# Peptides against a protein of PDB entry 6DSZ: the designs that were tried, part 146

Target 1, 361 residues: chain A of PDB entry 6DSZ
Amino acid sequence: NYVVTAQKPTAVNGCVTGHFTSAEDLNLLIAKNTRLEIYVVTAEGLRPVKEVGMYGKIAVMELFRPKGESKDLLFILTAKYNACILEYKQSGESIDIITRAHGNVQDRIGRPSETGIIGIIDPECRMIGLRLYDGLFKVIPLDRDNKELKAFNIRLEELHVIDVKFLYGCQAPTICFVYQDPQGRHVKTYEVSLREKEFNKGPWKQENVEAEASMVIAVPEPFGGAIIIGQESITYHNGDKYLAIAPPIIKQSTIVCHNRVDPNGSRYLLGDMEGRLFMLLLEKEEQMDGTVTLKDLRVELLGETSIAECLTYLDNGVVFVGSRLGDSQLVKLNVDSNEQGSYVVAMETFTNLGPIVDMCV

## One batch from the design tools (peptide; made by RFdiffusion4, then SolubleMPNN)

Design b2_p17_4_s1 (from b2_p17_4 with P1G P8K E13K K16A)
Fold by OpenDDE base, seed 4:
Structure b2_p17_4_s1 (fold): chain B 361 residues (1-361), chain A 17 residues (1-17)
Amino acid sequence: as target 1 above (361 residues)
Amino acid sequence: GPSPFAEKVDLSKLLAP
């Protein structure tokens, strides 16, 4: 009897940081296939709190804080379209992960999108948006009292959405997305009407962005707008201001992940397919009226890490590098470069045992 | 090794513009 001890998955496919266990705790949540690992970030390092088995591969994992919640809730969508909202509850020594809401959001009709599942949450927690199928945008209204996640679809005319985010600072929930048509890649915005269950015209669009534009980053206030990351260029747009840079260094390898460093969106970590770690900086121009505008974008090479599937800035220059292909890492960002010009120091490495080939014998 | 979070980094200096 070979007890095949099912090795726990080690490949990271998602990570998020927030205040899930309490309002005061800084958490790192790591998705490893069907497993959710919850850590508290402490002065001593990552303290494991709980591991949770999910009924499916985690495809989306996002923290959000509805108005009047003291701590973040966790939205999870599985690859089988099971959605849940989870709450961490501690009562003395008893730790429970409570399902506040759940539902299956699978449609019987629809072409699964080639770019995979995208799940996003409105910054004001009005709704969850899901791009699961081509030509559809699924909306889950966020209501506190609803234990059943109900969703509806809005028809999306743009069939080939590459990436989508909710924008910040919008009166109505507003999505910004990169899409492809026969003429190239474009950026568009839509307002989402919960009442009418339709899209309204968004505040701006940009036709003919870079052909390989692949990621949208929603930028918080005061800048607002979005960053569009391509193979050769990084662009910013907020409806009033457009700025593009084409730093030669990013052409060498495709940027595949990003994470916001500053709460105000002044800096972002970027990871590429070669494990290079970059800092994207939004340079501010303060107007005499106190209005903050984007002056410039800058990209700086920080150093090299494992190939990131996801990045999460923690605190004190510490970054979690979640890797699917290699070992995950805790790395330290330094203000000063080493002799090799690197600002990155590996602090801890988490061995990736690779894909468990389920040899179904 | 030293706690990964023991050393405070002033984020304002981390590649500030």
Scores: peptide ipSAE 0.129, ipTM 0.795, DockQ to the pose 0.816
Fold by OpenDDE base, seed 2:
Structure b2_p17_4_s1 (fold): chain B 361 residues (1-361), chain A 17 residues (1-17)
Amino acid sequence: as target 1 above (361 residues)
Amino acid sequence: GPSPFAEKVDLSKLLAP
């Protein structure tokens, strides 16, 4: 009996930061296939706290804080459509991961989207949105007393959604999405009515965006709106303000991931398919009435890392680079560049042993 | 121009000054 010690998965397919273990702790959560790793971010680096086995490959992992919770809860969706909301509890040395709610959100009818599963949470924690199937948007209402995750579908006329986010600062939950039709790629918004279980007209739309527009970033207040990232362009839109840039430096490789640095949405990390790390900057203009508007967008090359599947800004210029294809890294961003013009210094490298090929013998 | 890191997010916990 060769006990093939099943190597633990090392390829990272998701990462998030927040206050999961306590209100005061900064955590890094890393998804490695069916494995969830929980770290506390400390002055000395990443302190491992707990590892959790999941009943399937993690497809969505998001932290959120409902009204009346002292710390963040964790939403997980697996590739087999098992959903759960998890809470961290510690009692002395005993550490428990509590399932607050769970459910299976698989539909019997629907075409699974070719671009995979998208899961998003409303910033005000009113609902979870899921793009699982073409022509459907699934909604999970968030209720504190609900131990069973129930979902409903809203029909989406736009069959080929590329990316979707909830917007900030909206009276009703509002989605912004990039979609493709025979005429090209477009951006549209919808308000989501929980009561009527339908879409209402959103605040704005933009037809005929860049043909390779692939990502939506929801921007917090005071700016609001969204950033749309393409192959050649980065566009901001909030319904009233439109601004686009086409920095030549981003044309060389496709941007594939992003992470917000500042809580107010003034800076974002961007990673491309070549492992280049960028900073996207939103320049503020303060009006005489105290309103803040977007003046300009800038992109700066910071340096090179492993090819990021996900990026997480932690604290004090420290970034976790989660890699699926290469070694994951903890990197430091410096104010001053080195002799090669790089602002990035590797602090720690986490060896990726590659995909566990299930040798079906 | 000012470093993209000029606004120190004083997240004081990770690296002691």
Scores: peptide ipSAE 0.023, ipTM 0.587, DockQ to the pose 0.073
Fold by OpenDDE base, seed 1:
Structure b2_p17_4_s1 (fold): chain B 361 residues (1-361), chain A 17 residues (1-17)
Amino acid sequence: as target 1 above (361 residues)
Amino acid sequence: GPSPFAEKVDLSKLLAP
């Protein structure tokens, strides 16, 4: 019996940073197909804590902290629509990953969206939103006592959603999404009524955005609102303020991933299809009343990395570059550029052995 | 323009080797 030790997956398809093991620990969580790797970020580097096998390919992986939790919980959705909420529990040297809640959220009726699964969590942890099928938005209410993840669908009139996020600072859970219709691409918002299980009119909309608008970034307070990333432009909108930039440098290659650096949403990492790493900066203006408004947007080229599937800022200018096509990396961001004008230095490289060829036996 | 890293970073985490 040759136990073909199935080569562990090496291609990264998701990564997230947060406080999963404790309130004080900074963690890096990496999704590699069916495998979840948990690290603690230390002064000496990444310390491996636990590896978890999942019963399917991880499609969504998000950390969230419900009110009254001391540390983050992990939401996972698999490509087969198995959802779970996981908690890390340590008792001395014993480490357990506890399933707090689970469920299957597959629908019998619906067209799976061509752009794949989108999973988002309300910043106030009121609900999870899922775009699984065209014309449907699935809601999972977050209840502390519910061991069974129950979901309901709300009909979306917008059949071709490109990307969707929950906004910050909204009285009701509010989604912001880019969609395409015969007239072009547009941005719209909806409030999500958990009680009535319907959409209400959101705070704002923007018709006729850039034709290749592909990503929504929800911006935390004090700025609020959203950033819309296209092929040629980056646009900020919060209902009151609109600001767009069209830096020539982003036209060369499509931005495919992003990650927030600062808790206040002042800086974001952007990665493109050529492995270029950018910093998006939100310049603040403090008003006389103490309100903070967006003054300007700026994009700076930091350097080159492996082609990122996902990015996550750790700490101290260290970034994890999760790559599906190439080697994943830990990179250091420097204040000063090198002789080549790069702010990026590779610290560690994680070999990608390529796609696991499912040997159909 | 100002360095994109002008804000204080926490040095208590990952150090450059």
Scores: peptide ipSAE 0.025, ipTM 0.566, DockQ to the pose 0.071
Fold by OpenDDE base, seed 3:
Structure b2_p17_4_s1 (fold): chain B 361 residues (1-361), chain A 17 residues (1-17)
Amino acid sequence: as target 1 above (361 residues)
Amino acid sequence: GPSPFAEKVDLSKLLAP
């Protein structure tokens, strides 16, 4: 019986950075179809720690740190709607990935959304939100002692949600989402009541955003609010402050992924469909009362990479470019441009052998 | 040379928000 070792998937469909192995370790986690790769970021480079097989294609992968946890936990949702919360444990040389909670969150009735599965975590770790089906928002309450991930649905009046995030700094868990109706695309917010299992009116809305508005970025405090990325424009809104830019450079190719660089949300990496890497900058204005407000938005072209499916800033200007269509890369951001005017230097390239149909036999 | 991971890059000078 030749166990044809099925070639491991190489196409990256998700990546996250955090403190998963310990409170002190910086980790890169990479989703490659059914496989999760765990690295430690070191002074010498990426050190592989563990590879984990999942019972399906990873559709959502997010790190989060509930109150009282010393390190991050990992939420995974598969394309077959199997949800789990994973913990890394090491005892000497023994490494275990422990399932703290699991559940199947599939509904018997529902139209799968055309924009695919969206999974988000409340910044205060009160709940997980899932947009799986049109007209439904699934909530998984995060309880420490719950080994079974129980979910409930809240009906969304907005049938065509494009993207959704939880906002920061909200007393109640609050979602911000882009949706489409016959009049165009709009941004709306809802508070999520766990008690009543319903939506309450959110703090703000913005009707008639750009027709191609495709992504929501939740901005941490002190700014708060959200960034809405379109084809031609980038818009910030927090209920009180509205600011939009339309830099011509972003019109050339659609922005498809983003990652926060600074914990305070001052900078974001943006990747487009042509493999261009941008920095989005939130310029601060300090008010006389000590409040920080957004003064302006700026976009800078850093250089070119493989076409990013996902981006994650590691540390010291190092970025992992997860690519589905091309080779994934580890790149360095520099303060000075090279002879070609690029601020991006490839450090390492990870060959993509194409879509391996992981026939889990 | 030193590992690029060991080299601290202060992007704040170029890309200050």
Scores: peptide ipSAE 0.029, ipTM 0.702, DockQ to the pose 0.636

Design b2_p17_4_s2 (from b2_p17_4 with P1G A6S P8K)
Fold by OpenDDE base, seed 3:
Structure b2_p17_4_s2 (fold): chain B 361 residues (1-361), chain A 17 residues (1-17)
Amino acid sequence: as target 1 above (361 residues)
Amino acid sequence: GPSPFSEKVDLSELLKP
């Protein structure tokens, strides 16, 4: 019996930062195919806490904090549509990952979307939204007492959703999405009625956005609204204000991932297909009435990293660059550029051994 | 040297024009 020690996956397909192990701990969670790695961010570096094997490839991994929870919970969806909500529990030296809720959210009928699985959580933790199939938006209501994740579908008239997020600061859960039709790409919003299990008209829409608009970033208050990332342009819309920039530097390579740096949504990291790391900056204008509005958008090239599949800002200018195609990295952002004009310094590199061909013998 | 995690970097300076 040759116990082929299955090589551990090294390619990163997701990463999240939050307070999962405790309210006080800052954690880095890394998805590597079927494995979840949990780290604590310390003054000495990343401390490994736990590795968890999942019953499938992790397709969605999101931290969220329902009202009255002291720490973040973890939502995971696998590529086989197994959903779970996980809690970290430590008792002395015993570390347990508790399944708070689980369910299978696969539909018997539906075309899997070409842009893959999208999972999003309402900022107020009212629901989870899933775009799994064309023409359907799946809703999982978040209820504390429910150990079984129950889902329902809402029909989406827009068949070709590119990306979708929940907006911040909405009385009802509100999605913002980029979709494609024969006339081009557009942005639309819908309110999600849990009661009626239907969409209501959202607060705004923007027809005829950039043809290659590919990502939605929900912006927290006080700005609110969304950022739409394209190949050539970055746009902001909140229903009252529209602003677009077309910095030439982003045309060179497609932006493929993003991460919010500041809780107020003033800065975002952007990664492209060439491994360039950018900062997107939201410049604020304070009005005489004390309202904060977006004045301008700016993009700055920080430097080069491994090609990011995912980015997450940790703390103190440290960023985790999760790479599928290359080595993952911890990088330090500096205020001052080095001699090469880079604001990025590699701190640690995690060798990617490539795709584990699971030879199921 | 000090751990890069112990060094507080105020990236707010990147917002300066």
Scores: peptide ipSAE 0.032, ipTM 0.746, DockQ to the pose 0.757
Fold by OpenDDE base, seed 2:
Structure b2_p17_4_s2 (fold): chain B 361 residues (1-361), chain A 17 residues (1-17)
Amino acid sequence: as target 1 above (361 residues)
Amino acid sequence: GPSPFSEKVDLSELLKP
């Protein structure tokens, strides 16, 4: 009996940063299929804290901090629609990952969306939103005492949602999404009523965006609104202001991931299908009344990395590049470019042995 | 030109050498 020591998965399919182990610790959490790796970010690098085996492939992994929590909680959804909220607890040397809440959010009726599972959390922690099936938006209300994750569906008229996010600074939870219909791709917003379990009209919409618009980034206050990333263009919209750029450099390869650098949403990392790393910059203008408006958008090429499935800005210009197709990397962003014009230096490389095809024999 | 990483992200403490 050859005990094939099942090699641990090495391909990264998600990463997030936040304060999961404590209020003070900066963590990097890495999803590798069914495995969650938890690190503390230190001056010396990534310190491993714990590995957690999950009950299925991680499809969604998001940190969030409900009102009254001292540290972040972790929402996980698996590819088999098992949802949980996890809390890190340490008592001396004993480390435990506690399930605060769990549930299965699978519907018996529905067409699974071809673009896969999307999970999002309201910035004010009022709800979790899930796009699992075409024509449905699932809502999980966030309640402190609820050990059983209960969900309800709201019908979407828009059957082909490409990407969706919750907006910031909205009185009611508000989603912004890109969808496709026979006329092209469009952006729409809806307010989510928890009470009535329905959508209300959102603050704005934009019909006929770029045909390849694929990503929505919710922008924090003071800017608010959203960035829509296409193949040829990057657009900003907040209901009052619209701005679009079409930098030729992004046309060469499709942007596939993003991560916010600044808490105020002034900078974002962008990764494309060729492993190019960009900085998207939101230039601010302060008005005489003290209001902050978007002046311009700028994109700068930083350098090349492994092809990112996910990006996470850590601290002091350090970025984790989570790769599914190649080796994951810890990279340093420098102020000055090297002789090749790159601002990126690899600090550490994590070998990807490829997908372990579980040949169920 | 101004560094794309200009000073506003004082994330300076964790990875000080």
Scores: peptide ipSAE 0.031, ipTM 0.527, DockQ to the pose 0.063
Fold by OpenDDE base, seed 1:
Structure b2_p17_4_s2 (fold): chain B 361 residues (1-361), chain A 17 residues (1-17)
Amino acid sequence: as target 1 above (361 residues)
Amino acid sequence: GPSPFSEKVDLSELLKP
């Protein structure tokens, strides 16, 4: 009996930070194909807590906190459309990962989207949204008492959705998405009616955005709205204010991932295809009425890392760089640059041994 | 030295011109 010690996957395909193990613990969760790794962020470093095997490749991994939960829950969707909501429970030294809800959200009919699976959660935890197939938006209502994840589809007229997010501060769940049609790329919003199972007109739209607009970032209050990232431009829109920048430095390589640093959405990390790490800054202006508006956008180069598939800010300037193509890293952001002008120092490197070719024997 | 995780970095000073 050759115990083929199946090499554990090392390529990272997702990472999230939040309070999963407790209300007080800061956690790093890492998706490596079918494996979920859970760490506690401590003053001494990353402490491993649990590893979880999933019944399929993790395609979506998001933390969310329903109203009245003391800690975050974890939503996972696999590449085979198995969805679950997980809770961490500790009783002394006993650690359990509880499945609160599960379901299969596969459709019998639909073209899988070429840009892959997108999963998003409403900031008020009213629903989960899924873009799995062209021309369909799947909704999973979030109900605390429901152990079975039930979903329904809403038809999207926009067949080629590039990216989609839920907006913050909306009375009804509202999506913002970049889509492509024969005229170019555009941004649109829809309100999602759970009752009627349909889209209503959203608060705003922007036609003819940059041709390579690829990512939407939902901005929390007080700014609200969204950031649209392209190849050459970064645009903010909230329905009332529009602001675009075209920093030459981002033209050199495509931005492929982002992560919010500040809870108020003042700063975001951006990673590109060359492993460059940027900070996007939202400069605030305080109005005489006490409202906060966006004054300007700024992008600054921090330094170089492994090519990020995902980024997550931890605390105290520490960032986890999840890499699929290279070694994942813990990096420290410094206030002062080094002699090379870099604000980034590698703290720890996690060797990527490449894709485990599942040799189907 | 202190763990980099214990050092409070005020990133608000990061990238002040």
Scores: peptide ipSAE 0.079, ipTM 0.759, DockQ to the pose 0.732
Fold by OpenDDE base, seed 4:
Structure b2_p17_4_s2 (fold): chain B 361 residues (1-361), chain A 17 residues (1-17)
Amino acid sequence: as target 1 above (361 residues)
Amino acid sequence: GPSPFSEKVDLSELLKP
């Protein structure tokens, strides 16, 4: 009996930080194919708490805190369209990951989108949005008492959505998305009506963004709005203010991931396909009335890391670099650069053994 | 040395022009 100890996957395909184990604990959650690893961030480093085998490859992993919850819940969607909401429960030494809700959100009809599965959660936890198929936006209403995740589709006229996020500070759940049509790439917003199960006109749109605009970042208040990242440019729009930068340094390699550093959205980490780590800075201008507006955008090269599939700022300048292609890392950001001009120091490296080809023998 | 996780780093200086 060759117990082929199936090597555990080491390639990271998602990471998220939040308060999953408790309200006080800072967690790092790492998706490695079908495996979810849960860590507590401590003064000594990452402490492993639990590993969970998922029924399928994790495609979406997002933490969210519904109203009246003391800690975050975890939404997972698998590549086979199995959705669940997970809760961490600890009773003494007993640790349970509880499925609060589950469902399959696969449609029988639809073209799977070429840009893959996108899952987003409304910042006010009113709904989950899923872009699974071209021309459809799936909505999962978030109801506390619902153990069965039910979803409905809203038709998207825009067939080629590149990326989508929920905006912050919107009275109704509002999506912002980059889409492509024959004229190029554009940004549009829609309000999502749960009642009518339709889109309403969103607060703003921006036609003819950069041709390679690939990512939307929803910016929290006080700035609000969204950042659109392209190959050559980074743009901000909130309906009232537009600002664009085209720093030559980002043109060298495509930005592929991002993570918010500050809760107020003043800073974002950006990772490119060469493993360069950037800081995107939103410079504020405070008006005499206390209104905060965006003054400028700036990009700073911090240094180099493994090629990030995902980035997660933890605390105290520590960043988890989740890599699919290389070794994942814990890195430290410094205020001062080294002699090479790098602000990044590798703290820990997690060996990636590469793709485990499950040879079914 | 102190754990890198215990070291407080204020990166707010990166927001300065």
Scores: peptide ipSAE 0.022, ipTM 0.610, DockQ to the pose 0.700

